# Designs tried in a protein design run: peptides against a protein of PDB entry 8OXM. Part 246

Target 1, 371 residues: chain A of PDB entry 8OXM
Amino acid sequence: FKAEFRLAGGVNLPKIIDCVGSDGKERRQLVKGRDDLRQDAVMQQVFQMCNTLLQRNTETRKRKLTICTYKVVPLSQRSGVLEWCTGTVPIGEFLVNNEDGAHKRYRPNDFSAFQCQKKMMEVQKKSFEEKYEVFMDVCQNFQPVFRYFCMEKFLDPAIWFEKRLAYTRSVATSSIVGYILGLGDRHVQNILINEQSAELVHIDLGVAFEQGKILPTPETVPFRLTRDIVDGMGITGVEGVFRRCCEKTMEVMRNSQETLLTIVEVLLYDPLFDWTMNPLKALYLQQRPEDETELHPTLNADDQECKRNLSDIDQSFNKVAERVLMRLQEKLKGVEEGTVLSVGGQVNLLIQQAIDPKNLSRLFPGWKAWV

## One batch from the design tools (peptide; made by RFdiffusion4, then SolubleMPNN)

Design b2_p23_6_s1 (from b2_p23_6, 10 letters changed)
Fold by OpenDDE base, seed 3:
Structure b2_p23_6_s1 (fold): chain B 371 residues (1-371), chain A 23 residues (1-23)
Amino acid sequence: as target 1 above (371 residues)
Amino acid sequence: MEEEIKKIREKLKENLLDKMGKL
């Protein structure tokens, strides 16, 4: 280990440490405190298994469909080491950084990211109709710019085209696999883009198995397919390459139903894998930036008084796990809203749900659905 | 099924322990 560390910023103040391996190679590590990295480690293993399934299929292999993975080593229930994704940037940092964000650079007359957030925060407790109207006003005055990421990084037209295809394939693969696993909390800071490959890296995998739907403000979209995410695909948008890559990914997932169910069953019944949403985690994920000051809950261990009988906890847990497995089986059969859909029909429904401004306007303002 | 699940859990646990022991 080098004697120096850097702070990555954010509430948990993760430490970036440079390590020299026994092979003499320097490796940057992110040390997170207070986070249970076991969930991230488990979900990375599931992504590696999904990648193995995608590599076995000729059509997904030819398209190079893969989910980017990183190394996670949990050290305890509240600490671990992440491989720092060198040469990646959060999509949110590129798009909506207050100083040098792409929206400010390319659309200086649009609303600022702060103005958009403020407008959506003002209507957070309002009707769905009022949220929709304000969301549409925000969207009209905050036009997408993510096409410029590939244009800034890749000056050669042939390289630019290949990188835009790599991006579009990465969005498609991660969107479909993320939907199957019920991956939530897909805000713009939890999605990194690799500056060399244009592929996405999904981080902070703490909301899985549709647990985002039981948040105080429920998640209303199957994955992030916001206007900037679509703009990064270029002129074809969600049509052509994206749709075809979603369909081919969904086909592999549906054809691998037994394998995926067995994997998820093992994980849901692992007593070391806390995938359930708890009230403290729900509060943390949907806290206002203004409320950050006072809630250091000293987790005094003394709230022992919710001795719900061990039997009632176990029965309630088993019922939730069974419901997750049933819903996973439905998705893998193409059952949506009680109807069996073809792969193309299911993918079309998911795309429509993800781009619907009525669904996007209902999301928690911290998710930044206008980006 | 249960024995295969147990083997998968053991192999996952061994792979986690072997990764922790190499750090």
Scores: peptide ipSAE 0.007, ipTM 0.467, DockQ to the pose 0.016
Fold by OpenDDE base, seed 1:
Structure b2_p23_6_s1 (fold): chain B 371 residues (1-371), chain A 23 residues (1-23)
Amino acid sequence: as target 1 above (371 residues)
Amino acid sequence: MEEEIKKIREKLKENLLDKMGKL
């Protein structure tokens, strides 16, 4: 390892370390401290299995439908090494960087990202009607710009068109597999885009199995399909390529029901895999920028000896695991709100839920649903 | 089902350990 490190931005201040391998190659690594990378490592394995299922089907293979994966090596319960996704940028960095973000560059007369966040934070505890009105005002004065990513990176028109299709396919595949695994909405800093392939890489997979629905501000969308995410697809938006790729991905997932249930069952009952939402993790995920200063919980390791009877903990865990498996089985059967849907009907419902301004306006403002 | 579950768990564990051992 080189003695120098760089900080990656974000709350956990992950350290970028350059290392020289035994092969003499320099590799950039991300060292994440105070975070359990086991969940990321497990989710990357599940994504690899989903990719194997997608490669077996002729229609998904022809469309090159894959989820981008990265190498995760957990070193401890609170530390690990990530393969640095070389040639990727967070979509949030490209879109809403305060200095050179695409919104500021292309829409200098729109609201700033800070003004949008402030307006939505002011209504966070208000009615759904007030949230919706303010969200619509924010959206009117903060227009999508993510189309410019492919235009800046790919100057050749034929390459530009192919990369926009690669992006659209990547969003579709990750959205449907993310829905099946219950990843929910994803913060814009936790979605990387590859500057060469235009494919997405999802990082920080600490919310899975619909645990985002039990947050203090519950998730209201099946996946992130915000206005900028749609704008990156170009003039067709969610229609055509995106919809067809979602349907073909969902078809493979539904036809692989037994395999997916067995995989998730193994994971849910693995004593080494903590997927459950705890109050501290919930507070951390929905922490206000103003609250960042006070919550250094020196959680002494000793206060976890709240001796709840082992029997009641096991029964509560098993009930949550059973509920997750039941909901996964419903998704894989196409059961939505007690009704069995076709693949096209289910995908349509999910798209409508994900783009609905009423659902987006109810999300936690820290996750920036207007971006 | 139980044997297949066990085999998947072992394979997930091996893949995790093999990733940890390659650092």
Scores: peptide ipSAE 0.016, ipTM 0.539, DockQ to the pose 0.016
Fold by OpenDDE base, seed 2:
Structure b2_p23_6_s1 (fold): chain B 371 residues (1-371), chain A 23 residues (1-23)
Amino acid sequence: as target 1 above (371 residues)
Amino acid sequence: MEEEIKKIREKLKENLLDKMGKL
């Protein structure tokens, strides 16, 4: 390790440390304190297994369908080392940075990101109808600009086209794999884009197995397919390459049912893998930006001494694990809302659910569904 | 099933430990 460190911005002030590996390569590492990186580490291993399944299939291999992974090394329950995703930027930083975000640069007469957030926060406790109306007004006055990411980064037209395809494939693969695993909390800061590959890197994997549905404001979309995410695909949107890559990913996942069920079963019953949503985590994930100041959740693992009778915890845990496995089995059979769908039918339903402005308007304002 | 589950747990644990040992 080098003696110098830099602070990364953000609430947890992660330390960026440069490490020289045994191979003589300098690697920038992010040392997070106070975060349980075990969940990220486990989910990265599941993504690697999904990538192995995708590489075995000729059609997904030909399309280079892969979910991007990073190295996570948990050092303790409260510390770990992340591989710094060098050459990545949060999509939120590119799109809605307060200083010079792409929305401000390309759409200076639209609502500011702050105005959009304020409008959606004002209706957060209101009816679904009022949320929908305000969301539609916000969307009308906040037009997508993510097409400009590839245009700014890739000046050569042939490279630009190839990178836009890489982006579209990355969105498709991560969306379907994320849906199968029930990955939540896909806000614009938890999705990085690689500035050289145009591939997405999903970070902060702390909401999995549909635990986003039990949040105080439940998640209503299977994955992030918001207007900017779609705009980054270019003029074809969700049609053509995206849809076909989703279908081929879903086909591999459904054909790997036994393997995926076995993997998830092992993880759900691993006593070292805390995947369950707790009330403190739920509060942290849905905090208001104004509340950022006080609650450093010192998740002192010692305050888990709320003596729930060990028997009632175990029975409740087992029932949740069984429900997760049943729902995973349904997804892998193509059972949606009690109906068995084809791969194309299931992918179509998921796309429609993800782009539905009624579903998007119901999300927590911090998720920024208008972006 | 239980033996495959155990093998997957061991392999997940080895992959975690191997990642820890390469730091």
Scores: peptide ipSAE 0.015, ipTM 0.535, DockQ to the pose 0.016
Fold by OpenDDE base, seed 4:
Structure b2_p23_6_s1 (fold): chain B 371 residues (1-371), chain A 23 residues (1-23)
Amino acid sequence: as target 1 above (371 residues)
Amino acid sequence: MEEEIKKIREKLKENLLDKMGKL
């Protein structure tokens, strides 16, 4: 390791370190403290398995459908080393950076990201109707700009077209696999885009197996397909390439049902893999920016768990795991809302759910569903 | 089921260890 480190921004102040491998190659790494990387590590293994399934199928292989993965090495329950996704930027940083975000650059007269957040936070406890109206006002005054990512990075029109296609394929693959794994909506800072490939890298996989539905503000979308995510696909949006890549990914997932069920079953019953949503994690994921100051992580989770009978915890856990497996089986059969759908029907429903401004308006304002 | 689960768990563990050993 080099003696120098850089701080990455954020509450946990992760350290960017450079190391020289035994192969003489320099590798940048992110050392996270106070963060449980076990879930990330496990989910990266699941993504690698999904990639193996996608590579075995001729149609998905021809389309180069893959989920970008990174290396994760958990060092403890609260620390680990991540492969630094070199040459990636958080889509949120590109879009809504306070100083020079793409929204500010291309839409200087639109609402600021802060104004949008404020408006949506003011209605957070209001009716779904009031949330929808304010969300529509925000959306009208905060127009998508993510198309400019590929335009800024890829000046050659042929390269630009290829990279926009790579982006669209990456969104499709990650959306469908993310839906199958129940990743739900992904915060804009937890989606990185590769500046060379235009592919997405999903990081911080702390919500899986639809545990986002049991948050204080439940998730209402199967995956992040917000207006900026769609805008990055260009003029066709969700139609054509995106839809077809979703369908081909879903075909592979459904045809791999037994393999996926078996793997998820192993993970759900792994005592080292805490995938369940706990109240502290739920609070952390949906904290207000103003509340960051008072939640010292000094609430020892250790002291309150000691008095529930091990039997009642185990029975409750098993029932949640069974429900997750049952829902996964339904997804892999194309069962949505009690109806068996074709791959095209299921993908269509998921796309419609993900882009529905009524669903988006109900999301936690901290996740910026207008971006 | 259980034997296949065990094999997958072992393979996941091996893949984790092999990734840890290559860093």
Scores: peptide ipSAE 0.009, ipTM 0.497, DockQ to the pose 0.016

Design b2_p23_6_s2 (from b2_p23_6, 8 letters changed)
Fold by OpenDDE base, seed 5:
Structure b2_p23_6_s2 (fold): chain B 371 residues (1-371), chain A 23 residues (1-23)
Amino acid sequence: as target 1 above (371 residues)
Amino acid sequence: MEKEIEEIKKKLKEELLENMGKL
């Protein structure tokens, strides 16, 4: 280990540490404190399994459909080591950094990221109609710029085109697998982009199995397919390559139903895997930036007061686990809103739900649905 | 402060339980 560390930004101030291996190779590591990395580790194993299924199918293998994975070593319930995703940047850092974000550089006359967030926070407790109107005003005055990521990084036109296709395929694969697993909390800091491959890396996998739908502000979209995410695909947007890659990914997932159900069943009943949403986790995920000043984490979790009778906890847990398995089985059968859909019909419904400005306007302002 | 955090936790627990009942 080198004696020097760098802080990564964010509330938990994760430490970036450079390590020299016994092989003489330098390896960058991220040390997180106060985070339970067990959920990330488990979800990385599920992504590796999904990648194995995608590599077995000729159509998905030919398209190089894969989810980018990273190594997670949980050390305790509150600490672990992550493989640092070298050569990646959070999409939020590229798009909406306060100093040099792409929106400020390419659209200096649009609303600032701060103005957009403020407007959406002011209506957070208002009607869905008021949220929709303000969201449409924000969207009109905050135009997409994510096309410029590939243009800045890839100056050769042939490389640029190949990388834009790699990006579009990565969004499609991660969107469909993320939907099947019920992956939530897909805000702009939890999605990294690789500066060399243009592929996405999903981090902070602490909201899975649709537990984002039980948050105080429920998640209303199946995955992140916001205007900037679509802008990165270029002129075809969600049509052509993206749609076809979603359909081919969904086909592999549906044809692998037994394997996916068996693995998720084992994980849901693993006593070491905390996938359930709790009030403290919900508070952490939906904290207001204004509340950051007063919440000194006196996480003196005195573990004492949640002595609900062990019997009532176990019965409630089993019912939630059964409901998660039933909903996963429905998704893998193409059952949406009580109707059996084809792969194309299901993918179309999910795309429409993800791009609907009514659904996007209802999200927590910290999710930044206008980006 | 501690009492306000406990009231917030209680309210969030109620909201989570209501939302779990809607799913």
Scores: peptide ipSAE 0.006, ipTM 0.321, DockQ to the pose 0.047
Fold by OpenDDE base, seed 3:
Structure b2_p23_6_s2 (fold): chain B 371 residues (1-371), chain A 23 residues (1-23)
Amino acid sequence: as target 1 above (371 residues)
Amino acid sequence: MEKEIEEIKKKLKEELLENMGKL
């Protein structure tokens, strides 16, 4: 290991360290403290299995549909080493950086990212109607700019076109697989974009199996398909390439029901895999900036000695696991709201739910649904 | 501080249990 480290920023102050392998290659590592990286490691294995299914199918293989994965080495329940995604940037860093973000550069007369966040925070405890009205005002005065990512990085028109297609395919694949697995917490810092491939890398996989729906402010969208995410696809938006790639991904998932159910069943009953939402995790994910008083709850190991009576936990846990498996089976059958949908019907419903400004306006302000 | 954290943890536990019952 090199003697120097860098901070990646964020609440947990992850350390970027450079290590030299026995092969003489330098590798950048992210050391996360206080995070359970086992969940990330498990979800990366599930994504690798989904990628194997996608590569076996001719239609998804021809489209190069894959979820970008990274290496996770959990060292403890609270520490691990991530392979740092070299040559990636958080989409939030590109879009809404306070100094040089794309919204400020391309739309200098729009609301600032801070003004948008402030307006949505002021209405966070208000009615859904008031949230919707303020969200629409924010959206009118904060126009999408993510199309400029590919235009800045790829000056050759043929390369630009291929990279925009790679981006659109990556959004489609990760959106559908993320929906099937019930992946939440898809805020703009948990989605990285590769500056060379234009593919997305989803990080921080700590909200899975629809556990985002049980948060104090529940998640109301199946995946992130906000205006900037759509703008990155270019003039066709969600139509054409995106929709077709979603349908082809959903076809493979629905044709792989037994495999996916067996995998998820093994994971849900693994005593080492804490996928359930807990109060401390919910507080961390939806903490208010005003609550940034020095109450970093040291996740002391010993506060798990809430003596959950092993018997009452086991029955409640088993019921939740059974419900997650039942809902996964429904998704894989195309059952939405008690109705069996075709692949095209299911994908259409999910797209409509993800772009609905009524659903987007209800999200926690930290999710930044206007971006 | 510690009592306020315990009260927040308790409230969030109750809300999570209620929401898990609604899913």
Scores: peptide ipSAE 0.006, ipTM 0.337, DockQ to the pose 0.046
Fold by OpenDDE base, seed 2:
Structure b2_p23_6_s2 (fold): chain B 371 residues (1-371), chain A 23 residues (1-23)
Amino acid sequence: as target 1 above (371 residues)
Amino acid sequence: MEKEIEEIKKKLKEELLENMGKL
């Protein structure tokens, strides 16, 4: 390790350290000192297994369908080393940076990202009807610009086309696998884009197995397929390449039902893998930017002494784990809303749910569903 | 199938334990 470190921006101020590998290569490492990286590490292993399943199938292998993974080494319950995703940027940083975001550059007469957030925060406690009306007003005055990412980064037309396809495939694969695993908290800072490959890297995997549905503001979409995400695909949007890649990914997942159920069952009952949503985590995920000042999570380890009888915790945990497994089995059978769907029918329903402005308007304002 | 599943379980547990034990 080099003696010097840099601070990464953001609330947790992770330390960027440079290390020299045994191969003589310098690698940047991100040291997080307040997050449980075990959840990220386990989910990266699950993604590697999903990638193995996708590489075994001829149709998904030909399409290069993969989820981008990064190395996670959890060092304690509160610290770990992440492989710094060099050459990645948060999609939120590109789109809605306060100084020079793509929305401000390409749409200077639209609402600012701050104005959009403020309008949605004002209606956060209002009816679904009022949220929908304000969300539609925001969407009319905040038009998508993510098409410009590939145009700025890839000047050669043939490279640009291939990178736009790589992006579309990455969105499709991560959307379907993320849905199967019940991955939540897909806000614009938890999705990185690789500036060289145009592939997505999903970070902060702490909301899995549909635990986003038990948040104070429940998650109402199966994955992030917002207007900017769709705009990055170009003129075909969700049709053609995206839909076909979703269908082929879903086909592999459904045909791997026994394997996926068994893997998830082992993980759900692993006492080292805390996947359950707790009230403090729920509060942290849905904090207002104004509330950032008071919650130093002095997660004193001693507040585990809420003496719920060990028996009642274990019974409640087992019931949640059983429900997660049942719902995973339903997804892998194509059971949606009590009906058995074909792969195409299931993928179509998920796309419609993800793009529905009624579902998007109900999300927590921090998720930025208008982006 | 059951043996491959137990080998996958064992390998996941070994990789989880190695990632926890490389600590």
Scores: peptide ipSAE 0.017, ipTM 0.487, DockQ to the pose 0.016
Fold by OpenDDE base, seed 1:
Structure b2_p23_6_s2 (fold): chain B 371 residues (1-371), chain A 23 residues (1-23)
Amino acid sequence: as target 1 above (371 residues)
Amino acid sequence: MEKEIEEIKKKLKEELLENMGKL
């Protein structure tokens, strides 16, 4: 390993380290401290399985529907090494970097990303009506610009068109598989885009199995399909290629119900896989920038000895696991709100839920639903 | 289907155990 490190940004300040392999090749690695990378590792394995299912089906194989995966090597309960996704940038970095972000470059007269965040934070504890009104004002004064990613990176018109299609397919595949696995809304810093392929890489998979719905500010969307995410698809938006790729992905997932249920069941009952939402994780995920200064959790290792009776913990865990499995089975049957939907009906409902400004306005402001 | 599920279970468990045992 080189003695120098760089910070990748974000709350956990993950360290980018360069290492020289025994093969003499330099490799960039991301070292996360204080994060449990086991969940990321498990979710990458589930994505690889979903990719195997997608490759077996002729229609999804022809469309090259895949979820981009990265290598995760856990090193402890609180540390690990992940393969740095070389040639990727966070969508959030491209869009809302304070110096050179695409919103500032293309829309200099719009609200700043900071002004948008401030306005939405001021109404965080207000009514849904007040949140919706402020969200609509923010959206009116912060117009999407993500179309410019492909235009900047791909100057040849034929390449530009192919890469925009690759992006759209990647969003569709990750949205549907992410919905099935209950990843929910994804912060724009946790979505990387490959600068060569225009495919997405989802990182930091610490919220799964709809555990985002039990956060202090519950998630209200099945996946991230914000205005910038849609703008990157170009003029057709969610129609045509995106919708068809969602439907074909959902068809493969529903036809693989038994396999998916059985694998998720094994993972949910694995004593080494902590997927449950805990209060500290919930606080961390929905911390205000103002609260970052005081929560040094000097969690003395000793306060975990709240001897909750082993029996009550096991019963509570089993009930949560059973509920997750039941909801997964419903999703794979096309059961939404007690109604059985066709693949097209289910995909349509999910798209409408994900783009609804009423749902987006109710999200945690830290997750920047206006981006 | 059952054999394929068992192979996937086994492979996931082996990969999980390898990722945990390389610690």
Scores: peptide ipSAE 0.018, ipTM 0.515, DockQ to the pose 0.016

